# Peptides against a protein of PDB entry 7Z53, part 41

Target 1, 150 residues: chain A of PDB entry 7Z53
Amino acid sequence: PRIKNQADCIPFFRSCPACPGSNITIRNQINALTSFVDASMVYGSEEPLARNLRNMSNQLGLLAVNQRFQDNGRALLPFDNLHDDPCLLTNRSARIPCFLAGDTRSSEMPELTSMHTLLLREHNRLATELKSLNPRWDGERLYQEARKIV

## One batch from the design tools (peptide; made by RFdiffusion4, then SolubleMPNN)

Design b2_p14_5_s4 (from b2_p14_5, 7 letters changed)
Fold by OpenDDE base, seed 5:
Structure b2_p14_5_s4 (fold): chain B 150 residues (1-150), chain A 14 residues (1-14)
Amino acid sequence: as target 1 above (150 residues)
Amino acid sequence: SEDEEVTKLSLVPP
């Protein structure tokens, strides 16, 4: 999603700003900034989460994408499967679950949602290009090499 | 950046 008020945003890498709200705690802001700088948060810091973020249905080394929605043909983050989903509780009419991402705050801050979405797309782009250049690479190698480049 | 990503991609050996 596009951040409209750029004046209240802090610029980050890949031309994506972060626009934390004034009501967000200092700790959350610092952690959010760290997650923007460290792209490793896109992939998940723990192996079980990292596996859940991957598309394991093929050998293309891709991250999982949303199966219900796209952004004009471009990928969105997959939905999480939480019993007490706070996103569903926040706006009951919209019925949109929280996103699954390496950072659990991705659904809480639009700037994090945007950054994780962009890096998801970039990873999948890189994995696709790497597959084209190296057709014999398996999904694990494609995933790891794309992750290193991101 | 896109330029950096392209550059890094080009350096990956087959």
Scores: peptide ipSAE 0.013, ipTM 0.489, DockQ to the pose 0.037
Fold by OpenDDE base, seed 1:
Structure b2_p14_5_s4 (fold): chain B 150 residues (1-150), chain A 14 residues (1-14)
Amino acid sequence: as target 1 above (150 residues)
Amino acid sequence: SEDEEVTKLSLVPP
């Protein structure tokens, strides 16, 4: 569904507006829904975070993937490296840290985790295909072009 | 948009 009343809306990447109102509760709910649908949240809104979400070990323009676990051979989100990791503290028996994503809520909401995982896979798929089509593109170009398509 | 996002996700291979 698209928001019709955009008078007080702030435009974001992908032309998805957030409409902050005077009601904080409603604003938070709308922002949460918008961030869930907005794929730009996968990449991080700040440059330091965005860099940490990328695979910088090569020139393939990929997002970083989990190095410990896979889902039947498919990529999962990388783990964060928090000093006081709330995920480890919440369930000490599981010993699973929080995921690193563009949205800090990714580990709090399974639906966000799933969506970010799918979009991670899509980005890496696109980057791989773009590399095949354009062998001379460097990692930065591949990353940016894949991001634009997502 | 939401519709655009859903469409793109449908193109993700299993």
Scores: peptide ipSAE 0.014, ipTM 0.465, DockQ to the pose 0.036
Fold by OpenDDE base, seed 3:
Parts: C-alpha cells; sequence; structure tokens
Structure b2_p14_5_s4 (fold): chain B 150 residues (1-150), chain A 14 residues (1-14)
C-alpha cells in the first residue's frame, strides 16, 4: 500500500550496503517508492489457489481468514487442508496445521507468515474501506482494487 | 520489493 496522506507520513530508514556514498536510504513518504511489489506470495499466482485464498461467502472482496484463531482480535491466515500436513507432522504436540497462503513456504518461515498476515489484514482493511466508499462495487471489483493498492 | 514492503508495514500497521 501507498501512503497518500502526508500528515501521517513517517520517515523510514533502510540499510543499503550497495549504495555509493551512503549506507542508509532515507524516505519520508512510502508513495515515493518506485518498485512494484509482487503480491503473488499473498494472493497466489494460480487462479485455483487465488480463489481458495478468498472469502467467497460474501461480496466484500475479502481474503479468507482463520476461523478458529485470532491474534488479539485481529485476523490470522486460514489453515490449509493438506493430507499429511507437514506442520502437524513436525510438531505433533502443537496440533496446528499449516497456514494457507500464496506461497507454500508460508508456514515454514515465521517471517513470511508474519508478512502474509499483515498483508492479509491490510487487504481486508482496504476492501472494507473501498466498500464504504463504493457501495455498488461487487466482491470481484473490491478484491481487485484492494489488490492493486496493496 | 519484499524488504520494502515489510518496512512499510512495520511503520504503518494495517
Amino acid sequence: as target 1 above (150 residues)
Amino acid sequence: SEDEEVTKLSLVPP
């Protein structure tokens, strides 16, 4: 997502070991970034997977969320439905299946899981806001527009 | 990039 409200912009610092003359890149506004974010890891690169990652129970354009657990009231990734779930097999005492995401590695790396979770929340937030602003948009439009913003 | 996106989210939580 891009920040358009300059009043709410927070500068951020990034280490850039390959930068000539400076080891740090400073940006005041996120919308100044020129790189395109490939969200295929979140949304899925294949249509069947992409559909499985969506909440198809309504026309709100939301991504599916975990139906069993929340993080202090916030959404978590939905569970996958795998035969011989590797997450269940790795730690039998935990009894927690793998999360479903656009990247099959989502449950293998906590960093990726966290990123996916945050982007899930952001997508759903955006879709909700877009619905408020555009009440006539259907779920497909809301989903696609939110995806573009993320 | 992935790194940039994580940075964005860390500063502006959804």
Scores: peptide ipSAE 0.013, ipTM 0.482, DockQ to the pose 0.028
Fold by OpenDDE base, seed 2:
Structure b2_p14_5_s4 (fold): chain B 150 residues (1-150), chain A 14 residues (1-14)
Amino acid sequence: as target 1 above (150 residues)
Amino acid sequence: SEDEEVTKLSLVPP
């Protein structure tokens, strides 16, 4: 089936074919990414999901972070709570559930996991700085303003 | 001011 919603597409363009210097019979296709990161995949496209991705324990406007693990002191994505967690099912010994993110593919694709993690950290950094600059802002404003910047 | 905002993303991951 053809994808009809172009807004959900990641734009790629194909370059001219390139052949290795020693083998002119092999045609390599070079893909170029023309898109930027869609922050909706980090924050969630639906309000219920967006709320679940936030740290609602305070008024700091932060995104939720993993409560079990950190990366050398840096934040990781929070875990989801899925009935049949595919991450748990694929490796029962590891007992590591899927990450919760705006994109359900966050744990399926390491690239997305990494990017979402970086953007999570950036959001929280921005929210923290905004709180310092604007101490009267509540958590909602901090969250929204940081989201706008990201 | 109380309305000062950060306007740019950091170029390095936090």
Scores: peptide ipSAE 0.014, ipTM 0.485, DockQ to the pose 0.039; fails the geometry check

Design b2_p14_6_s1 (from b2_p14_6, 5 letters changed)
Fold by OpenDDE base, seed 1:
Formats: structure tokens, C-alpha cells, sequence
Structure b2_p14_6_s1 (fold): chain B 150 residues (1-150), chain A 14 residues (1-14)
């Protein structure tokens, strides 16, 4: 969002200030909240991990989603493919592997799992909207632009 | 929305 009154704003590293005292829309408020979160935990700070978190089967710029489970039709984090999966060993009856995320702690802390899930959904929502607005953008452009917004 | 980017848009963060 374009904010002119910077005096009442808190600057963030993504150059998107949060202006709680300013006249901003609900969407702007939500965007400010997402800007407050370091999204590097979602996308991965290293390129090999970042690539593994993306859906490379199309040109939609999406993050990968779980292929086995959904939450009432909504996306969940994909599973990792670890040889010695600690999540499988911790609770043998559950038979649920660890999630794959930008932060390895995602499966250790339910609050992180929830946050990563929400931001995954937000990224994919944004990428979908950007595709609608810019039909000629390829998957890389969609991914990067959505990542900038998150 | 305010963060949507059309081809003519130049800055998503502003």
C-alpha cells in the first residue's frame, strides 16, 4: 500500500511500514501484519530449500502443498522426505511425517505450523490474483511478486 | 487491492 504519512508508521525491512494510526483499509492492515512477519521462514533462506518448497509442475508461481491431506479443502504444508524422519519415530501410531517448510522448527511447534500454513495459503492466493491481473507473467515472476507482497 | 500489481504498476511495497 502507498502510505504518504510516514510519521505514524513503523518501518520494516521489506520497505512496508505499519501505520496503526493512519487511515488504512482492512487489506492494508492485513498487509502490514504480514510485513511484520519475517517471511523467510516460509520461503526458505537457502536456494535449494526454496526450490523444494515451490510447485514446479506449472507456471503459476505457487508454493507446494500437501498432496495427501487438506484442511476442509484448504491447503496444508507438504511433507518432507527425510530418511530418518523424527516425526514418524516420535509417534509411531500417528504415522505422520514432518512438514517441509522454510523453518525446520515448523513440525516442532504447532504455532509455527499454523503460521506457515496461513502464509502458504496467502502466497498462493496472491499468486493466483497476480496471474489473473497479469496473464503473461510466468511462474518465476508470479512467485517473486507474491513473495514481495507477503 | 492496494497491493495488486498491474503491468503499469512499478512498486508493490509503496
Amino acid sequence: as target 1 above (150 residues)
Amino acid sequence: GPRSLHPEDQNLTA
Scores: peptide ipSAE 0.018, ipTM 0.455, DockQ to the pose 0.026; fails the geometry check
Fold by OpenDDE base, seed 2:
Structure b2_p14_6_s1 (fold): chain B 150 residues (1-150), chain A 14 residues (1-14)
Amino acid sequence: as target 1 above (150 residues)
Amino acid sequence: GPRSLHPEDQNLTA
């Protein structure tokens, strides 16, 4: 199908479009499932990445959200900061950089982008609810407790 | 099983 308005599309990057016999998509799906089980695809498996995925500007235990765009008022994933951003190069008219998530493949597969977005929203919802129920909890406690529930 | 969002409960997700 041909997309009429490329400017309204979120670009996705495929690492090897010329490899029809490769199992890249299948491998990505398997890896995504593994990450989903332990939620590492959402929160990041490494501490530096995990910190970059958090909102560190307050003590609400939230994951960082996109500061430029929302989806009908709902949160979107934050953008990564890549020098040679493949997402920008994939669709130059859209001018949308790659998303930042616990999985580096967040902008390679639309399914991952959607799932990460939903789980981002769920985490932030849980953290907000936990703050209401436990007003004395700090951001670290809220973040960790929400992460355990997700 | 059941989960609790309150620390006073024993059904918190560990």
Scores: peptide ipSAE 0.011, ipTM 0.476, DockQ to the pose 0.024
Fold by OpenDDE base, seed 5:
Structure b2_p14_6_s1 (fold): chain B 150 residues (1-150), chain A 14 residues (1-14)
Amino acid sequence: as target 1 above (150 residues)
Amino acid sequence: GPRSLHPEDQNLTA
């Protein structure tokens, strides 16, 4: 890898049992966790789904976020638009539809929902930083580069 | 290894 300015580098560690006890920062731990998790399901394995998961309203390379709700100001997964939404049927009073995610099970398993949410936020964070560092990059470039980093 | 976000580094994945 060609690194000219390490000040602009993000530490990334793979799982290494040979170096226990190293001074790993919280950020490094988060990076390790994201590297351990296969993030492919966050983006969707099929192109039509992948496109639906993206924010196509701008050239910022972002994933789509929920337009109705936030978690303490932070992004949540967008809702799907299903004809017969099973999530709406499980609790008619709540009127909360299923989440749209690369894994359809995200609405069924809170653990997956949380993971997808975290990686959604991370992607959008990275895309935002990449846009700041590379103002001439279009949305496709930002999306792809952020996806590679996640 | 470290991943650089800087365009001069040309290494976004390492």
Scores: peptide ipSAE 0.012, ipTM 0.480, DockQ to the pose 0.026
Fold by OpenDDE base, seed 3:
Structure b2_p14_6_s1 (fold): chain B 150 residues (1-150), chain A 14 residues (1-14)
Amino acid sequence: as target 1 above (150 residues)
Amino acid sequence: GPRSLHPEDQNLTA
């Protein structure tokens, strides 16, 4: 779709701007689907990253959410903290950093970002409900059980 | 249908 108002656009980093988008989208879609099965794209495959993706401020087993922005009251992915943030470099006027997710490509493609966002919301929803049903569960248990369901 | 989140349910214990 042709976006008429570019002022409302969030910049996404493209590692290969000269590459044809059609072939990349198909490949990325397949990768996203496979990652969706194990949800590794959301939770991260490495423990340090996985911990950074969690909300460690409480025992609710939640994934971290953006602290600056929301989407009509709903959660967005947290920002990464990169020294040379490619998203900031791509569009200096927008001043929007890259998102932090289990998949490093999270900020490269809006469709991938959207999927991460949806799964983030689903995880947090599940964790919240699990806490209600199992009030004695700690954050680790809530996180793991929600992760299993997602 | 609605997803059951009770720990005794097989969907969660699997």
Scores: peptide ipSAE 0.012, ipTM 0.473, DockQ to the pose 0.024; fails the geometry check

Design b2_p14_6_s2 (from b2_p14_6, 6 letters changed)
Fold by OpenDDE base, seed 5:
Structure b2_p14_6_s2 (fold): chain B 150 residues (1-150), chain A 14 residues (1-14)
Amino acid sequence: as target 1 above (150 residues)
Amino acid sequence: APRSLHPEDQDLTD
């Protein structure tokens, strides 16, 4: 965004400031929200984990979402499948397992859970839009390009 | 890298 007065702006990564003002500025903030945070851990640093975080049932380049629960129709992180799930031990009656995420601390820190959830939704949104813009792209291309944008 | 869905979305950058 081209902002003349940056005195009231908050600088973020990738040279994108967040400033109040015109509708264009507001839209740019909304559209570039993912640029304000490091999303690298959403995808996992190790290949086996990264593969487990992906939806491999189609060629849409999506990240896997929770198959049991949603947040008012919005996606949640998928559950992990741990042999000794520590999250199940915290509340035996609830039987809620740990989330599967690029950062293993996602189930430990609600802040990370929220961030991963939001970025999961954003990735899948971007992948969907990229599919619309580039119908010939396969799942791998969609996944990689969405990952770069996030 | 700057966020962009399409080359026409250049306005998302400064």
Scores: peptide ipSAE 0.014, ipTM 0.450, DockQ to the pose 0.025
Fold by OpenDDE base, seed 2:
Structure b2_p14_6_s2 (fold): chain B 150 residues (1-150), chain A 14 residues (1-14)
Amino acid sequence: as target 1 above (150 residues)
Amino acid sequence: APRSLHPEDQDLTD
């Protein structure tokens, strides 16, 4: 549907590092309305962190996933690499380090961890689908397009 | 509504 009355618009905004322009089409409006979740906690608000959250081993535009554990075959957040990992100190028997996410609180609040995990999976799903539909897109394009949709 | 992900579609701007 096309939004003609801007007074009725809901101000959902997303960060767009790679935007082609400011021209809004009907399809863009639909995408904006359906993309109501702020996923900045997944991607990170700082570029150095954002790069560390990506899978840089290929050109598939994926976010990095845990290399040690999975949830019944599904992806989990990657672990951070901290010298003095505070998460290891809270539960010495579990020996589970802090998760790496856009929000540094990801390991402190299970509610955030679960949401981050779901959005991680959704991003990678979208990137995979975009790759199949657009085989000539490189990793940067796939990552940015998936990020805008999540 | 479903969103189109094909290359001929206009890229998202927001």
Scores: peptide ipSAE 0.013, ipTM 0.458, DockQ to the pose 0.025; fails the geometry check
Fold by OpenDDE base, seed 1:
Structure b2_p14_6_s2 (fold): chain B 150 residues (1-150), chain A 14 residues (1-14)
Amino acid sequence: as target 1 above (150 residues)
Amino acid sequence: APRSLHPEDQDLTD
């Protein structure tokens, strides 16, 4: 990621989506993730969690995104709100709370964080395109249709 | 390959 404003970015870096010397591209990586990933890790397998992962402030069918930080203008996972946040307790210098995701391990492994982030962006991209193509769809329809495609 | 985004398309009807 390209950091333009440190105030708007989390000091966390995921693995390189496209490394020199390889034919791996960010698009290929995203496609591979969406093809074989259990979407329950992104959307949540329990209804209360699934609702908490959604942006319920509008009818756009979006997943919730981080309200404090972005990655070069791109979405990051929202933070959870835990009384005893293990991420804050483990590394007090970083001051980064655990991310809220369908898989509670999202903040324990950078690989999972990266995967969740990519799938979050893909869902929101799809929901946005679906809204453009189907302006009369409500948030629930947009969310469900995007979820099916992911 | 590009995925269909129209509800009438087969990709969204399955």
Scores: peptide ipSAE 0.013, ipTM 0.406, DockQ to the pose 0.027
Fold by OpenDDE base, seed 4:
Structure b2_p14_6_s2 (fold): chain B 150 residues (1-150), chain A 14 residues (1-14)
Amino acid sequence: as target 1 above (150 residues)
Amino acid sequence: APRSLHPEDQDLTD
């Protein structure tokens, strides 16, 4: 699947980073997203949910991404595993489950789906950058530091 | 204050 309503995406802004090289090199980030402060809905407010939202297959501090689909090569939210999945019930032929996010309403509102997706991508981008800058950080450290920046 | 991402910098806090 893909985000149905891209118009509901919220633009996120940050100050200009320190760019030591080309667009291919990792930039030195010196601030966080300034247009959105509280991203708790992305990470979950409960520890069990927060753990389920993480990629635990490695020590990269990443959030879990959809394992079946991508959107033009970009990450999508992972699917939830609900007993009575309302998204599946809405369209049984499509067989697209609800997305898993910190907010259970992620699949109910396109705005939330888009926002969660963008913040997911940003988190994973930041975690990847932090890994490059701090190779000895483990997954927990990378996850927490990226979470603070998002 | 600007955030620090390098290992020599102070850890970020909420």
Scores: peptide ipSAE 0.012, ipTM 0.434, DockQ to the pose 0.030

Design b2_p14_6_s3 (from b2_p14_6, 6 letters changed)
Fold by OpenDDE base, seed 5:
Structure b2_p14_6_s3 (fold): chain B 150 residues (1-150), chain A 14 residues (1-14)
Amino acid sequence: as target 1 above (150 residues)
Amino acid sequence: EPRSLHPDDQDLRD
């Protein structure tokens, strides 16, 4: 298989095998994108990283967003603060730091950047809606409930 | 900390 270490797989699945209950040995595929998405990498697998990915300046349960750039008003991943930032060193004139994300490769692979950005936006959307529905919920409750839904 | 490709990202190495 292409993936060498299955214990460290990227938790994003596109399809699953489905074999019919007959004597015909045909392996079919079913689309799994709409039914299963593991967003654990968006939130960070370690507690210190998970906390750094959150907006802790309020009680809205939001993930941190970029403070310099937006996509037509839509959120982008926040920047990290790395010594000898490899993204800054790649193009010194652009002055664009690496992103802070659950997957460190989010600054290397546009596909991961996009996925993390989408799920960031979805989380913040959910947290915002949950706050509207439950005004008395604190930031921790909002964050956890939004995380469960994602 | 320097960033590196995941071991499974073989197509992006070198």
Scores: peptide ipSAE 0.000, ipTM 0.282, DockQ to the pose 0.035
Fold by OpenDDE base, seed 2:
Structure b2_p14_6_s3 (fold): chain B 150 residues (1-150), chain A 14 residues (1-14)
Amino acid sequence: as target 1 above (150 residues)
Amino acid sequence: EPRSLHPDDQDLRD
């Protein structure tokens, strides 16, 4: 690598190439994401991540929220648990880790952070309302129905 | 399958 000091680097990885056939002139990329329509940027495209984004402490079908910070009582995205957290390298004095969302870029751009936060709040709002309308629904049903509406 | 709870799984409204 050109940069010798790897300790100050934020790891960005290039997408894996996809070779669908004999056409070797066009480099396609493997799509690891689900449809934009299903809001995978919020919920995740893989089951393990999707589970980690959920509040599994109850049967309310909620997404996980930040345990350290709130925005005037409103939820913020939960923090990730990265061994080598690139967000800690961006501003070493702030000591703020990366947010956890369906999109791994949630902490790279404030616009994404804001949008993910908004949709997280909307999901939890919907799940709460669905619970009031359907008291017998379990957490899985509430989560899935709220996700469909978002 | 057992899942480890994320540190931020707790509902702040509870």
Scores: peptide ipSAE 0.000, ipTM 0.179, DockQ to the pose 0.271
Fold by OpenDDE base, seed 4:
Structure b2_p14_6_s3 (fold): chain B 150 residues (1-150), chain A 14 residues (1-14)
Amino acid sequence: as target 1 above (150 residues)
Amino acid sequence: EPRSLHPDDQDLRD
């Protein structure tokens, strides 16, 4: 491969191919539009990151939200804690740190940021509703069940 | 040992 250092790559997996027809020469992925959303971008693919994305100060199963900013009362992505924060270096006047999300590109792509924000809000909404419906559920169960629904 | 609190763990709002 052209890129020698795997650390310079963002882990990404391609979809499985659909079964080809008789004369199909183009690789088609399986149509999974009706399947569940792969929200690994929101929750993280690694346990330490996943834990860091959660609000672990309570048993509500919530994802962490931004403590400095909100959108008309609605949650925004939490900030990361980077020693050499490239977001701060890019625009020193804005003084906006990089976001912490499951996808490392969360601060690079506004579209992705928006999607992360939406799904974070949805998760927290679901977790809140699940808590209301199931008061005895602990934070882990609330988190996992909300994650399954998202 | 419990994990350190994330800087943004305090908000309970959605």
Scores: peptide ipSAE 0.000, ipTM 0.147, DockQ to the pose 0.180
Fold by OpenDDE base, seed 1:
Structure b2_p14_6_s3 (fold): chain B 150 residues (1-150), chain A 14 residues (1-14)
Amino acid sequence: as target 1 above (150 residues)
Amino acid sequence: EPRSLHPDDQDLRD
């Protein structure tokens, strides 16, 4: 890192710049997301992340949910598994890791966390209803059709 | 296995 003394630093890192050519007047970041309107903030823009966000233990087409905590019986985002977890580093006493979502910023603000949680719940609701309407659909079909609706 | 950081976040990590 450019800053060597990080004792008073929040482990939040700046995105890599995009260099499209000469005479750059405005610094832009490299686009790490899809260029489509595909709810990538929920499902991820990369296949490995997308798989990690899914509940692959059954054929219900569900997204993974938190296994430790619930909100009055309602699902919460699953925890991430980061090598250097900024949520653990910023508050060592709480010992709560960052949430896992399609958008890496899901734990940056409670508002974002809430929105991602809402969309997670909506996907799982839709997948459940689609299973009821189409009992012969497999998990992949349920997941993709719910994703199309979201 | 811990998930690696996104390559886009490497700018100020060095």
Scores: peptide ipSAE 0.009, ipTM 0.321, DockQ to the pose 0.038

Design b2_p14_6_s4 (from b2_p14_6, 5 letters changed)
Fold by OpenDDE base, seed 4:
Structure b2_p14_6_s4 (fold): chain B 150 residues (1-150), chain A 14 residues (1-14)
Amino acid sequence: as target 1 above (150 residues)
Amino acid sequence: APRSLHPDDQNQTA
């Protein structure tokens, strides 16, 4: 359906609202969330942990992802580096350590793991889109802006 | 309120 009245358009994170059916210039839409969720469990509530959860190999503002495994090409949480990793202790043959997340319970509850994974993917998606829209932004800006949207 | 994420737009924070 075509919306003719601008008042019926949906506001997004840009100056002009999105007007479905309009013949205006198509812009790159991020489709960001309109609600804020406390994602401290994803980003970490402590600065040292928060830094460890980030991908510092580039200036893309991304969260770190698993370097060994993917889920059909999609990102998984990175592994932690614990001296006495309980995940390794419970099943040594699997050689799968606990996940690194803002919540230490990430590997204890499958529900938390799933949520962390989804939010990780969403953050990185948003950061990628933000980089496309704002190519001059550095990694810190991209990271912070994506974090605010999640 | 909606905020702009485009460099050519007004960047307002929610």
Scores: peptide ipSAE 0.011, ipTM 0.480, DockQ to the pose 0.028
Fold by OpenDDE base, seed 3:
Structure b2_p14_6_s4 (fold): chain B 150 residues (1-150), chain A 14 residues (1-14)
Amino acid sequence: as target 1 above (150 residues)
Amino acid sequence: APRSLHPDDQNQTA
């Protein structure tokens, strides 16, 4: 239904604002990262890739994060599993594989890597907040709603 | 139009 009290809404720039109901606690305002980047580069434009980018171990609607490394406790993009990983071949001393992202160029362009990382964190932040607002939502709903906002 | 994220409205579009 249409939201009647827009004063309680959380504004998002890429889509419509998100609003909680009146019978729940109004929390701190949720800010969103402003980006001109197409979200398809983060989520993937093909269904098989999109599924591989998600955390399927729970019903929290999260994107998968790196399981080996963090940035001072903050999430990094997951690694891809390539037979002939060009990132490993390019810099053998680093021994860091390519990142998995919706855009295969993420590891090729540091600007994309950083932006995708930020948007990954934003999605997971949004999904976490949406779960708090809607405890009965399953992982699919949380993922899709967060995706609409990003 | 803004969409509601209230648990009571989670299955509604408007």
Scores: peptide ipSAE 0.012, ipTM 0.495, DockQ to the pose 0.026; fails the geometry check
Fold by OpenDDE base, seed 1:
Structure b2_p14_6_s4 (fold): chain B 150 residues (1-150), chain A 14 residues (1-14)
Amino acid sequence: as target 1 above (150 residues)
Amino acid sequence: APRSLHPDDQNQTA
């Protein structure tokens, strides 16, 4: 589906804007959210960070997910590997390290943590769908195309 | 609706 009327629409990376009209699908809402929050904060603006946020163990173009915990079966952000982890020091009883995300504020602001988690799941969903539609695409192509959609 | 891209449709929302 294409958006023909682009009046009062939010510009998107792939020139397919999200329109906050009355007829908004779930996909349009997701596009609006990603455009609003700037997906660069999810994927990381620096190349080293962007690489660390990816799952490089396969050719599926996925972002890395938490290897220790899940949210009722759904993916969570991976943990960072900081030498002096401030999250471990703020609440010693919880013993939960900081999350790794494109925005370092993700662990400091629950709002960002939630948003990054949702967009992580959406990226991986898109990459999975793209793999099904394009079986010959490698991980780099899947990652980039999914990123363009987000 | 989910977005999809095919090899012959590099920037088409379907």
Scores: peptide ipSAE 0.019, ipTM 0.467, DockQ to the pose 0.026; fails the geometry check
Fold by OpenDDE base, seed 5:
Formats: structure tokens, sequence, C-alpha cells
Structure b2_p14_6_s4 (fold): chain B 150 residues (1-150), chain A 14 residues (1-14)
């Protein structure tokens, strides 16, 4: 439902109010929770890194995902390509490199890895839905619009 | 905050 009584709402991100008394669905609640997270590091603060985090193989505005592994069919962070990969040195038998993320600590902190993974999935979900709603949007617009929503 | 993916209903909740 749309917000009707904004007087009972509190300020929120992106100039949108949050109404505690509203009948918010589970999906809306999840969206609200993710809105409290600073997702800037998911996308990378530097333009070269930001580009490397994107899927440039199509015009879907997606972030790059792991090409080797999935989590029960869901996306994982892509691997980085470090010359001296410290993650490979932790367990040489596993041969799992460090993840590529906007925050270099993503491979060091499981909590951060999880957060980046979830927001990666959310971005790609949003981009996919935006493509469905706006089929004429190119990959750049889909990426930017999804980024703004996350 | 409520988020809508449709441009005509931006920042609204269903």
Amino acid sequence: as target 1 above (150 residues)
Amino acid sequence: APRSLHPDDQNQTA
C-alpha cells in the first residue's frame, strides 16, 4: 500500500518516509532493512574498480558474479585476480582465491562477505526487475537505477 | 523505506 498519512512517518533515506504503523510486507521489510546499509562499498569507490565489479558482457546492468561457485543456486562474489593472492596462501589445497569486492576486506571478514553477497544479489534482482519494467533501458541506466535503489 | 521499481510509483509501497 501507498503511504497516506505521512504525518506519522519518520525521515528515511532518499527523501522517503517510514511509517511504523503501516502494513509492511516481508519483502518491503527486507527492502527497508537493506536501505539502512551503506552499500557504497559494494560498488567500489574508484571507477576502475567499479567497472571491474560490473558484468560488461551484456546490457543488463548487473554486477559480476562468481563463475565457479554458487550458494544453493544463488550468486556469490566474483574472484579477484591478484598476483600474490593471500587467500590462496591460507589453504593451498583449497585453491580458493580472494573475492573481488568494493571493499578489499570482504575476503577477510565473513560478515562483510555476507553483506556484499546479499547486496550483490539484491542489485542484480533489482536490475532484472527494472529491465522487465523498462525494457528499453540500457545496461548503464539499469545499473545506475538499481544502484540508487540499493 | 518502501521501494518501488516502477517509475510511476517510486518510493511507494504496495
Scores: peptide ipSAE 0.016, ipTM 0.517, DockQ to the pose 0.026; fails the geometry check

